# Designs tried in a protein design run: peptides against a protein of PDB entry 5JXT. Part 223

Target 1, 319 residues: chain A of PDB entry 5JXT
Amino acid sequence: SLLPKKEINVYIGMSEMQVKWYQKILEKDIDAVNGAGGKRESKTRLLNIVMQLRKCCNHPYLFEGAEPGPPYTTDEHLIYNAGKMVVLDKLLKRIQKQGSRVLIFSQMSRLLDILEDYCVFRGYKYCRIDGSTAHEDRIAAIDEYNKPGSDKFIFLLTTRAGGLGINLTTADIVILYDSDWNPQADLQAMDRAHRIGQTKQVVVYRFVTDNAIEEKVLERAAQKLRLDQLVIQQGRAQVAAKAAANKDELLSMIQHGAEKVFQTKGAFGTMAEKGSQLDDDDIDAILQAGETRTKELNARYEKLGIDDLQKFTSESAYE

## One batch from the design tools (peptide; made by RFdiffusion4, then SolubleMPNN)

Design b2_p25_8_s2 (from b2_p25_8, 10 letters changed)
Fold by OpenDDE base, seed 2:
Parts: sequence; structure tokens; C-alpha cells
Structure b2_p25_8_s2 (fold): chain B 319 residues (1-319), chain A 25 residues (1-25)
Amino acid sequence: as target 1 above (319 residues)
Amino acid sequence: DFTTLSKEKIEELYKLADEAFDEGF
């Protein structure tokens, strides 16, 4: 029988470089971040800020002129300049040692380019599929990854391209490098490994930048997922989850952690204490803390009814 | 009025956002 998947949110501090870029993004649009624009701020402007903040949470080299160079050379700086890469680098070593194979999902094809450079730099054999990959090349990549005795360790996928019904049950680890606003897209990504034919315990690691917009993206996705579950259970198909964030919700999400980011000199959390020098005990502590926070997050939403979730503005989750 | 966006339009907006992530690099 298929074992239930384990899902663990991995809360990761920003690197010093990420904090600096996060500050710059907020400063560039400070009037919008402060809500000073009133009726004049377009939802589009707030969405653009959200997009830039999500890029920063993934990797600072997603911004022009962020990468050290010329010459542009792949080195340890690709890892230590992004908190998620530091954790990924340690986690992949553990996953490889245990004889597991891993799917890595992102919303951003340009992050997959960085992950390809990382795979080459570390000597990890990989496959890639994104939105631009031709149909024949997708089949070839899937077949190459799934073949008996495949030496491909990593499969890099955009969440949406990976959602398209493919079977990757030859992997037992899923890393969501970022989260979709639609939790169903992430579930569909997990279901590439967690399907009929899987013989191992599937473990999902969801990376979440701590004290940043990604916590609010995750909270919103959890709210939507709970609402979808309740709608299905109650047969109330008409509860149109107000699935699009309104302007005030987007503003609240942008403001989340902003003050602490402005006050912070250097990196956050474990990145401030150890930077790239995380050991196996630090990774175990991060995973254990993440498992605890994941259980707490789920327990908060499991108690909420439809009426509670409909009233839930992102502010009331902290009371 | 974003309150009336169908699930499909929201998925399309997320598609456009993901495409705009890919194009806005």
C-alpha cells in the first residue's frame, strides 16, 4: 500500500545578501509598502513588489547585477548568498547518502537555471523540465530519470510543468523550493512522486523563508486548502474561495517582517549564527523545528470553520 | 472587481504571473 506522504515546512533565514536586496526592494517602493499611496496604488504595483520579494527569497542572483562578476564564475558564493541554497546543499548530501532520489520544484524557470549551475558545480546528475521544454524532450527526460539504474539523482521541474500528469515514482523525496499561491499546484507536484507504483516513504520538504513574504504566501495557501477541503466536505460548491488576494491582503503580506528586515544588519536566524557552516545537527534542528511549526500551522487551520476562514484577513491569524 | 474572478481566471492570472516571472527577468 502507498504510505502517507510526510510534509515538513523548512523555515530558513535569509543570507546577508538576501536581507540587503529585500531592504532595497522595500525601499524602492516604500510609499506603497507604507500604504501612503491610498487609492492610487494599483493592485498590479503590489503584485510586482510581491514578485520581487519572492525572487529575493529564492535567490538574490535572480536580480540583474546581483551576481559577483565579471568574470561570472560558479563558486561557493552561489550557495552562501541564498539561505535556501545553504540548506539545500546540506540536505542533498544527506538524501544522496541514504540512496534516495529527489524532485526539486520551483515556480521560477530562472531559479532552475541557478540550480543547474549548482548541480554542475557539485557534480550532481540531473534532468530538467520547464514550461519551454518540448514534448519529446519531456518524454526523453522522464524516461531517462525513470530508467532502471538511472544515474540521474535530481529532477528539476517548474511546479506547473511537473504538474502535467507525469509519473516520477522513482523519486521518494520532493523539495518545494518555493510555494505556489494555489496549494493544489503544489499537491499536484507532490503527486508526481506520491502515486501508485511508489514503494518508499515520500517526504516533502517545503522551503519557506522565515520573517519574509513567503510565510504569508504559505498561510494564504493553507487557508485556501482548508477552505477547499471544507467546501468539498460540506457540498457547498458555491463558496467561491476569494482566491485572489485583495489589495489590503497584498499590502499586509508585503509589510510582514519588513520592520525587522529594516532593523537587521546581516543575515537572519541560523544564517546569522553559522552562515554556510551548517552541520548535520543544525540541519536536524531546522527539520525538527520545521516539523513542529508545520504541526502548529495545520492545527490552527484544522480548527477553523468556513465562516472563520471567510472572515480571515491575514491579520487575524496572530490573535 | 477581483472578488468575482473565476477559479480559471485566477489560475490564468497565476499563469500570467509565472509567465511574467519568466518574461520579467
Scores: peptide ipSAE 0.014, ipTM 0.401, DockQ to the pose 0.015
Fold by OpenDDE base, seed 3:
Formats: C-alpha cells, structure tokens, sequence
Structure b2_p25_8_s2 (fold): chain B 319 residues (1-319), chain A 25 residues (1-25)
C-alpha cells in the first residue's frame, strides 16, 4: 500500500548576502513598505516587491550584479550565499547516502539554472524539465530518470510544469525549494513521487525562509488549502476564495520580518551560527524544529471554520 | 494526463506554467 506522505516545512535563515539584498529591496521601496504611498501605491508595485523578496529568499544570484566576478566561476560561494543552498547541500548528501532519489521543484527556471551549476559542481547526475523544455526532451528526461538502474540522482523541475501528470515514483524524496501561491500546485508536484508505483516512504521537504515573505506565502497557502477542504466538505462550491491578495495583505506580507531584517547585520538563525559549516546534528535540529512547527501550523488551521478563514487576516508585523 | 492532450497543448501548458510566476497574483 502507498504510505502517507511525510511533509516537513524546513525553516531556514537567510545568509548574510540574502539579508543585505533583502534590506536593499525593502529600502528601494521603503515608502511602499511603510504604507506611505496610500492610494497612490499600486497593487502592481507591491506585487513586484513580493516577487523580488521571493527571489532573494531563493538565491541572491537571481539579481543582476549579485554574483561575484569576474571571473564568474562556480564555487562554494554558490552555496554559502543562500541559506536554502546550505541546507540543500547537506540534505542531498544524506539523501544520497541513504540510497534515495530526489525531485527538486521551484517556481523559478532561473533557480534551476543555479541548481544545475550546483549539480555539476558537486558531481550530481540530474535531469531537468521546465517550461522551455521541448516535449520530446521531457519524455527523454523522464525515461532516463525512471529507467531501472538510472544513475540520475536529482530531477530538477519547475513546480507547475512538473505538476502536469508525469510519473516520478522512482524518487522518494521531494524538495519544494519554494512554494506556489496555489497550494494545489505544490500538492500536484508532490504527487509526482507519491502515487501508484511508489514503494518507499515519500518525504517532502518544503524550504521556507524564516522571518521573511515566504513564511507569509506559506501561511496564505495553508489558509487557502484549508478553505478548499472545507468548501468541498460543505458542498459550498461558491466560496470564491478571493484568490488575489488585496493591497493590505500584500503590505502585511512585505512588512513581515522587515524590522528584524533591518536590525540584522549578518545572517539569520543557524546560518548566523554555523553558516556553511552545518553538521548532521544541525540538520537534524532544523528538521525536528521544522516538523514541530509544521504540526503547529496544521493544527492552527484545522480548528478554523469557513467563517473564521474568511475573516482571517494575518496581523501586520508592526501590530 | 498527457494522453489526452496534444503535443502543442502540452507545450503551451509548460510555457504558461513558468510564465505564471511572473504574472504574480
């Protein structure tokens, strides 16, 4: 029988470089971040800030002029300059050692480019699929990954592209490097490994930058997922979950953790203490803390009714 | 289900999946 998925949110601190870039993004639009723009502040501007903050949470090299160079060479800096890469690098060693195979999903094809460079640098054999991949090449990549005795350890996928009905049950680990605003897209991604033909316990690691925009993205996704579940259970097809965040919600999300980011001179959390020098105990601590916080998050939303979720506004980071 | 979609429609969906990130909310 197919075992239930084990889902763990992995809360990760920003690197020093990410903190600096996160500050720079907020400072560039500080009037918008402080709500001083009032009626003149466009929803589009706030969305652009959210997108830049999400890029920062993924990797600072997603910004022009962020990568050290010339020369532009792949080195350990690719890893230590992003908290998610530091955790990924340690986690992949463990996953490989246990004889597992891994799907890595992101919203950003440009992050997959960074992950390709990383795979080459570490000597990990991989496959890739994104929105630009030709149909024939997608089939070839899937077949190459799924073949008996495949030496392909990693499959790199964009979340929504990888969600399109493919079978990857030859992997037992799923890493969501980032989260979709639609929790169903992430579920569909997980279900590439978690389906008929899977013989192992599927474990899903969702990377979440702690004290940043991604925590609020995750909360919003969890709210939506709970609302969708309740709508299905109650047969109320017409609860149009206002899919689009309003300006105040976007502003609150941008403000979340901003003060602490401005006060921080270095990295966050375990990244401040250990940086790239994480050991197995540090990883176990991060995973255990993540598992606890995941249970708490789920338990919070499981108690909410439809009316509660419709009224649910995340308090601003300044309240 | 890839079995029910044309090649062109699959390619469109994959493209739209990546582009949808840049459209935001």
Amino acid sequence: as target 1 above (319 residues)
Amino acid sequence: DFTTLSKEKIEELYKLADEAFDEGF
Scores: peptide ipSAE 0.028, ipTM 0.479, DockQ to the pose 0.017
Fold by OpenDDE base, seed 4:
Structure b2_p25_8_s2 (fold): chain B 319 residues (1-319), chain A 25 residues (1-25)
Amino acid sequence: as target 1 above (319 residues)
Amino acid sequence: DFTTLSKEKIEELYKLADEAFDEGF
């Protein structure tokens, strides 16, 4: 029988470089961040800020001129300059020692480029598919990964490209390096490993940058998923969940953690204490804390009715 | 049913799915 998937949010502090870039993004558009643009502030401008902040949470090298060089060489800086990469690097060593195989999903094809450089640097054998991958090359990559005795440890996928009907049950670990605005896209990605033919316990690690915009992306995705579940259960097909965040919701998301980011002179959380020197005990502590926060997050939304969820979207604009 | 889509249409849908993310849709 297919075992239930275990989902764990892994809350990760920003590196010092990420904090500096996060500050620069907020400072560049400070009038929009402070809501000073009023009715003239475009939804498009706020969406652009959100996208830049999400890029920063993923990796600072997604910005032009962030990577050290020339010469542009892959070394340990690729890892220590991004909190998610530091955790990923330790987690992958553990996963490999356990004889597990891993799917890594991201929304950003350019982050998969960084993850390819990382895989080459660490000597991890991988497959890749994204939105630009030809259909024949997708089939070939899936077959190469799924073949009996495949030496391919990692599969790199864009979430939406990986979501389309493929079977990857030869992997038992799923890493969501970032989250989709649509929680159904992430579920569809998980269901590539968590499907008929899976023989292992599927574990899903969702990376979330702590005290940053990604917490609000996750909360909004969890609210939407709960609302969708309740609408299905109540047969209320007419509750058009306003799929798109309004301006005030986007502004609140941008403002979340911004004050603490401006006050911080170095890295955040576990990255401030140990940086790239995280050991196996630190990873266990991060995973345990993440499991606790995941249970608390789920327990918060499981108790909410449709009327409560409709109110919560209004109250988060005034806190 | 994706099994009835042309190769070209599948490739277009995958590209649009990645582009829609980059646009925040």
Scores: peptide ipSAE 0.034, ipTM 0.453, DockQ to the pose 0.017
Fold by OpenDDE base, seed 1:
Structure b2_p25_8_s2 (fold): chain B 319 residues (1-319), chain A 25 residues (1-25)
Amino acid sequence: as target 1 above (319 residues)
Amino acid sequence: DFTTLSKEKIEELYKLADEAFDEGF
């Protein structure tokens, strides 16, 4: 029988470089962040800020002129300048020692480019599929990954390209490097490993930048998923349509953690305490804290009815 | 009243956002 998947949110602090870029993004649009623009701020402007903040949470080198160089060489800076990379680097070593194989999903093909550079730098054998990958090349990559005795450790996928019904049950670990705004896309990504033919316990690690916009993206995704479940249970198909963030929700998401980001000098959380020198005990502590916060998050939403979720989506604009 | 974006239109907007993201917006 297929074992239930274990899902753990991994809350990760920003590197010093990420904090600086996050501050810079907020400062560039400070009037929008402060809500001072009133009715003049387009939903599009707020969405653009959200996208830039999500880029920052993933890797600062997603911004032009952020990568140190010339020379543009892959080195340890690729890892220590992004909190998610520091955790990923330690987690992958553990996963490999366990004899597990891993799917890494991102929304951003450009992040997969960084992850390819990282894989080459660490000597990890990988496969890649994104939106641009030809159909024949997708089949070839899947077959190469799934072959008996494959030496491919990592499969890099964009969440949506990986969602296309492929079977990757030869992996037992899933890392969601970031989250889709549609929680169903992430579920479909997990279902690439968590499917008939899986013989191992599937573990899903969802990376979430702590004290940043990604916490609100996660909360929103959890709300939507709970609402979708309740709508299915109650037969109320009409309620699913409210899933687009309104302006005030986007503003609240942008504001979340902004004050702390402005007040912080250097890195956040575990990145401030240990930086790139995380050990196995630090990873265990991060995973344990993440498991606790994941249970708390789920428990918060499991108790909410449709009316409560509809209020919460309206009231979170005023807190 | 943009409140009633169909699931399909939301998926399309997210596709466009992903495509725009990939195109270096």
Scores: peptide ipSAE 0.014, ipTM 0.385, DockQ to the pose 0.015

Design b2_p25_8_s3 (from b2_p25_8, 12 letters changed)
Fold by OpenDDE base, seed 4:
Structure b2_p25_8_s3 (fold): chain B 319 residues (1-319), chain A 25 residues (1-25)
Amino acid sequence: as target 1 above (319 residues)
Amino acid sequence: DFVTLSKEEIEELYKLADEAFEEGY
């Protein structure tokens, strides 16, 4: 029988470099971040800020001129300059040691480029699929990964390219390096490993940058998923149509953690204490804290009715 | 310089996010 998947949000502090870049993004558009643009502030401008903040949460090298060089060479700096990479690097060693295989999903093909450089640098064997991968090459990569006795440890996928009905039940670990705005896209990604033919306990690690925009992306995705579940249960199709974030919701998401980011000198959380020197006990502590916060998050949304979720979307519309 | 997405690229990313909600029904 297929075991239920275990989902754990892994809350990760920003590196010092990420904090500096996050500050620069907010400072560049400080008038928009402070709501000084009022009704004249375009939704597009706020969406651009959100996109830049999400890039920063993933890796600072997604920005032009952020990578140290020339020479542009892959080194330990690729890892220690991004909190998610520090955690990923330790987690992958554990996953490999336990004889598991891993799918890594991201929204950003350019992040998969960084993850390829990382895989080469660490000597991890991998496959890749993104939105630009030809259909024949996708089939070949899937077949190579699923082959009995495959030496391919990692599969790198864009969340949407991985959503296309493929079977990856030869992996038992799923890492969502970032989250989709649509929680169904992430569920579809998980279901590549969590389906008929899976023989292991599937574990999903969702990376979430702590005290940043990604916490609000996750909360919004959880709200949408709960609303969808309630709409399906009540047969009321009409509620789904207002899913686009309004300007005030986007502004609130941008402002989340911004003050604390401006006050921070150096890295955040465990990244401030240990940086790249995380040990196995630090990873266990991060995973345990993440499991607790995940349970608390789920318990918050499981108690909400449709009327409660509608109020959360309406209170942000009248300020 | 920050890689700024065009209005069209941002709208496409959001449209693709919203369409993936509708295709899950």
Scores: peptide ipSAE 0.016, ipTM 0.460, DockQ to the pose 0.021
Fold by OpenDDE base, seed 3:
Structure b2_p25_8_s3 (fold): chain B 319 residues (1-319), chain A 25 residues (1-25)
Amino acid sequence: as target 1 above (319 residues)
Amino acid sequence: DFVTLSKEEIEELYKLADEAFEEGY
């Protein structure tokens, strides 16, 4: 029988470089971040800030001029300049040692480019599919990955491209490097490994930059998922009104952790203490803390009814 | 009411974000 998925949110601190770039993004639009634009503040402007902050949470090299060079060479800097890469690097080593195979999902094809460079640098054999991958090449990549005795360890996918009904049950580990605004897209990604034909316990690691925009993205995704579950259970096909996060909600998300980011010199959390020198105990601590916070998050939303979720305003970023 | 941005809206936002980043640095 198919075992239930084990889902763990992995809360990761920003690197020093990410903190600097996160500060720079907020400073560039400080008037918008402070709500000084009022009713005149463009929703588009706030959405742009959110997208830049999400890029920063993924990797600072997603910004022009962020990569150190010339020469532009892949080196350890590709890893230590992004908290998620530091954790990924250690986690992949563990996953490989245990004889597992891994799907890595991202919203950003440009992040997959960085992950390709990383795979080459570490000597990991991989497959890739994104939105631009031709249909025939997708089939070929899937077949190559799923082949008995395949030497492909990693499959790199954009979440939406990976959502297209494919079977990747030859992997037992799923890493969501980032989250979709639609939690169903992430579930569909997980279900590429977690379906008929899977013989192992599927473990899903969701990377979440702690004290940053991604924590609020995760909370909003969890709220939506709970609402979707309640709507299904109550048989109310009330179109969960696709009310776009209002300007105030986007502003609150942008403001979340901003003060602490401005006050921070260097990296956050375990990244400040250990940087790229995370050991197996540090990884275990991160995973254990993540499992606890995941249970707490789920328990918070499982108690909420539809009426509670409709009234659920995210607490102000200043509380 | 949670924004389900369409794929197109997300791509447009990425484009606008990249343009705004290029113009401002």
Scores: peptide ipSAE 0.013, ipTM 0.446, DockQ to the pose 0.016
Fold by OpenDDE base, seed 5:
Structure b2_p25_8_s3 (fold): chain B 319 residues (1-319), chain A 25 residues (1-25)
Amino acid sequence: as target 1 above (319 residues)
Amino acid sequence: DFVTLSKEEIEELYKLADEAFEEGY
């Protein structure tokens, strides 16, 4: 029988470079961040800020002029300048030693470009599929990855391109490098490995930048998922999922952790303490803390009814 | 109204975000 997926949120501190860029993003639009724009701030402007903050959480090199160079050489800076890369680098070594194979999903094709550079730099053999990949090339990449005795360790996918019904049960580890606003897209992504034909325990690691907008993206995705589940269970198709983030919700998401980001000199959390020198014990501590916080998060939403979730989407904008 | 942004809408938002970032620095 297929074992249940083990899902773990991995909460990761920002690097010093990420903190600096996160500060710059907030400072550039400080009036919008402070809500001083009132009715003048467009939802589009807030969505732009959200997008920039999400880019920062993924990798600072997603911004023009952020990569150190010339020369533009891939080096350890590609890793230590992004908290997620530091954790990924250690986690992939462990995964490889265990004889596992890994799917890495992102919303951002440009992040997959960074991950390709990383794979080359570390000597990891990989496949890639994104939204621009031709149908024939997708088939070829899947077949190459799934072939018996494949030496391809990593499959890089955009979440939506990976969602297209493909079978990747030759992988047993899934890394969601970022989260989709639609939790169903992430579920569809992880179900590429967690399907008939899987023989191993599927483990899903969801990377979440701690004390940043991604925590609120995750919370909102979890709220939506729970609401969708309850609507299906209760047959209440008429619960108008208040689907769009209102301006106040977007503002609250942008403000989350902003004060601490402005007060911080250097990196966050484990990135401040150890940076790129994370050892196996640090990774174990991060994973254990993540497992605890994941259980707490799930337990919080499992207790909520439809009416509570509809209120929480309104009240979490005021707390 | 959780804007389940289509892939295209997300890509457009990223493009708009990049353009707005480039214009402002």
Scores: peptide ipSAE 0.017, ipTM 0.489, DockQ to the pose 0.017; fails the geometry check
Fold by OpenDDE base, seed 2:
Structure b2_p25_8_s3 (fold): chain B 319 residues (1-319), chain A 25 residues (1-25)
Amino acid sequence: as target 1 above (319 residues)
Amino acid sequence: DFVTLSKEEIEELYKLADEAFEEGY
């Protein structure tokens, strides 16, 4: 029988480089971040800021001129300059030792390029599928990954390309390197490993940059998922799909953690304390803290009714 | 009322974000 999936949010501090780039993004549009633009601020401008902040949370090398060089050489700097890469590097080593195989999902094809460079640098054998991958090449990559005795450890996928109904039950670990605005896209990604034919316990690790925009992306996705569940339970499936984040919601998301980011010198959290020197005990502590916060997050939304969620502006989640 | 950005909207937002970042640095 298929075991229930385990999902754990992994809360990760920014590296020093990420904090510096996050500050630069906020400073560039400081008037928009402060809401000084009022009625004149375009939704597009706020969305652009959100997207830049999400890039920063993923990897600072997604920005032009961020990578150290020339010469542009892949080295340990690819890992220690991004909090998610530091945790990923330790986690993949553990996953491999356990004889597990892993799907890594991202919203960003350019992050998959960085993950390819990382895989080559660490000597991990991988497959890749994104939105640009030809149909025949997708089939070939899936077949290569799924073949008996495949030496491919990692499958790199864009979340939406992975959503295309493919079967990857030969993997038992799923890493969501980032989150989709649509929680259904992430669920569809998890369902590539968590479906009929899976023989192992599927574990999902959702990476979330702590004290950053990604916490608000996660909260919003959790609110939506709860609303979708309640709407399905009440037979009203159509209502929940339509509401675009308004300007005030986007602004509140951008402002989340911004003050602390401006005040911070260096890295955040475990990245400030340990940097790239995370050991197995540090990873266990991060995973345990993440499991606790995941349970707390779920418990907050499980108590909410439809009327509560419809009134939920991003401010009321903190009382 | 949650924004499901379409694939196209996300790709456009990424493109706009890339363009806005390139223009302003």
Scores: peptide ipSAE 0.014, ipTM 0.444, DockQ to the pose 0.017; fails the geometry check

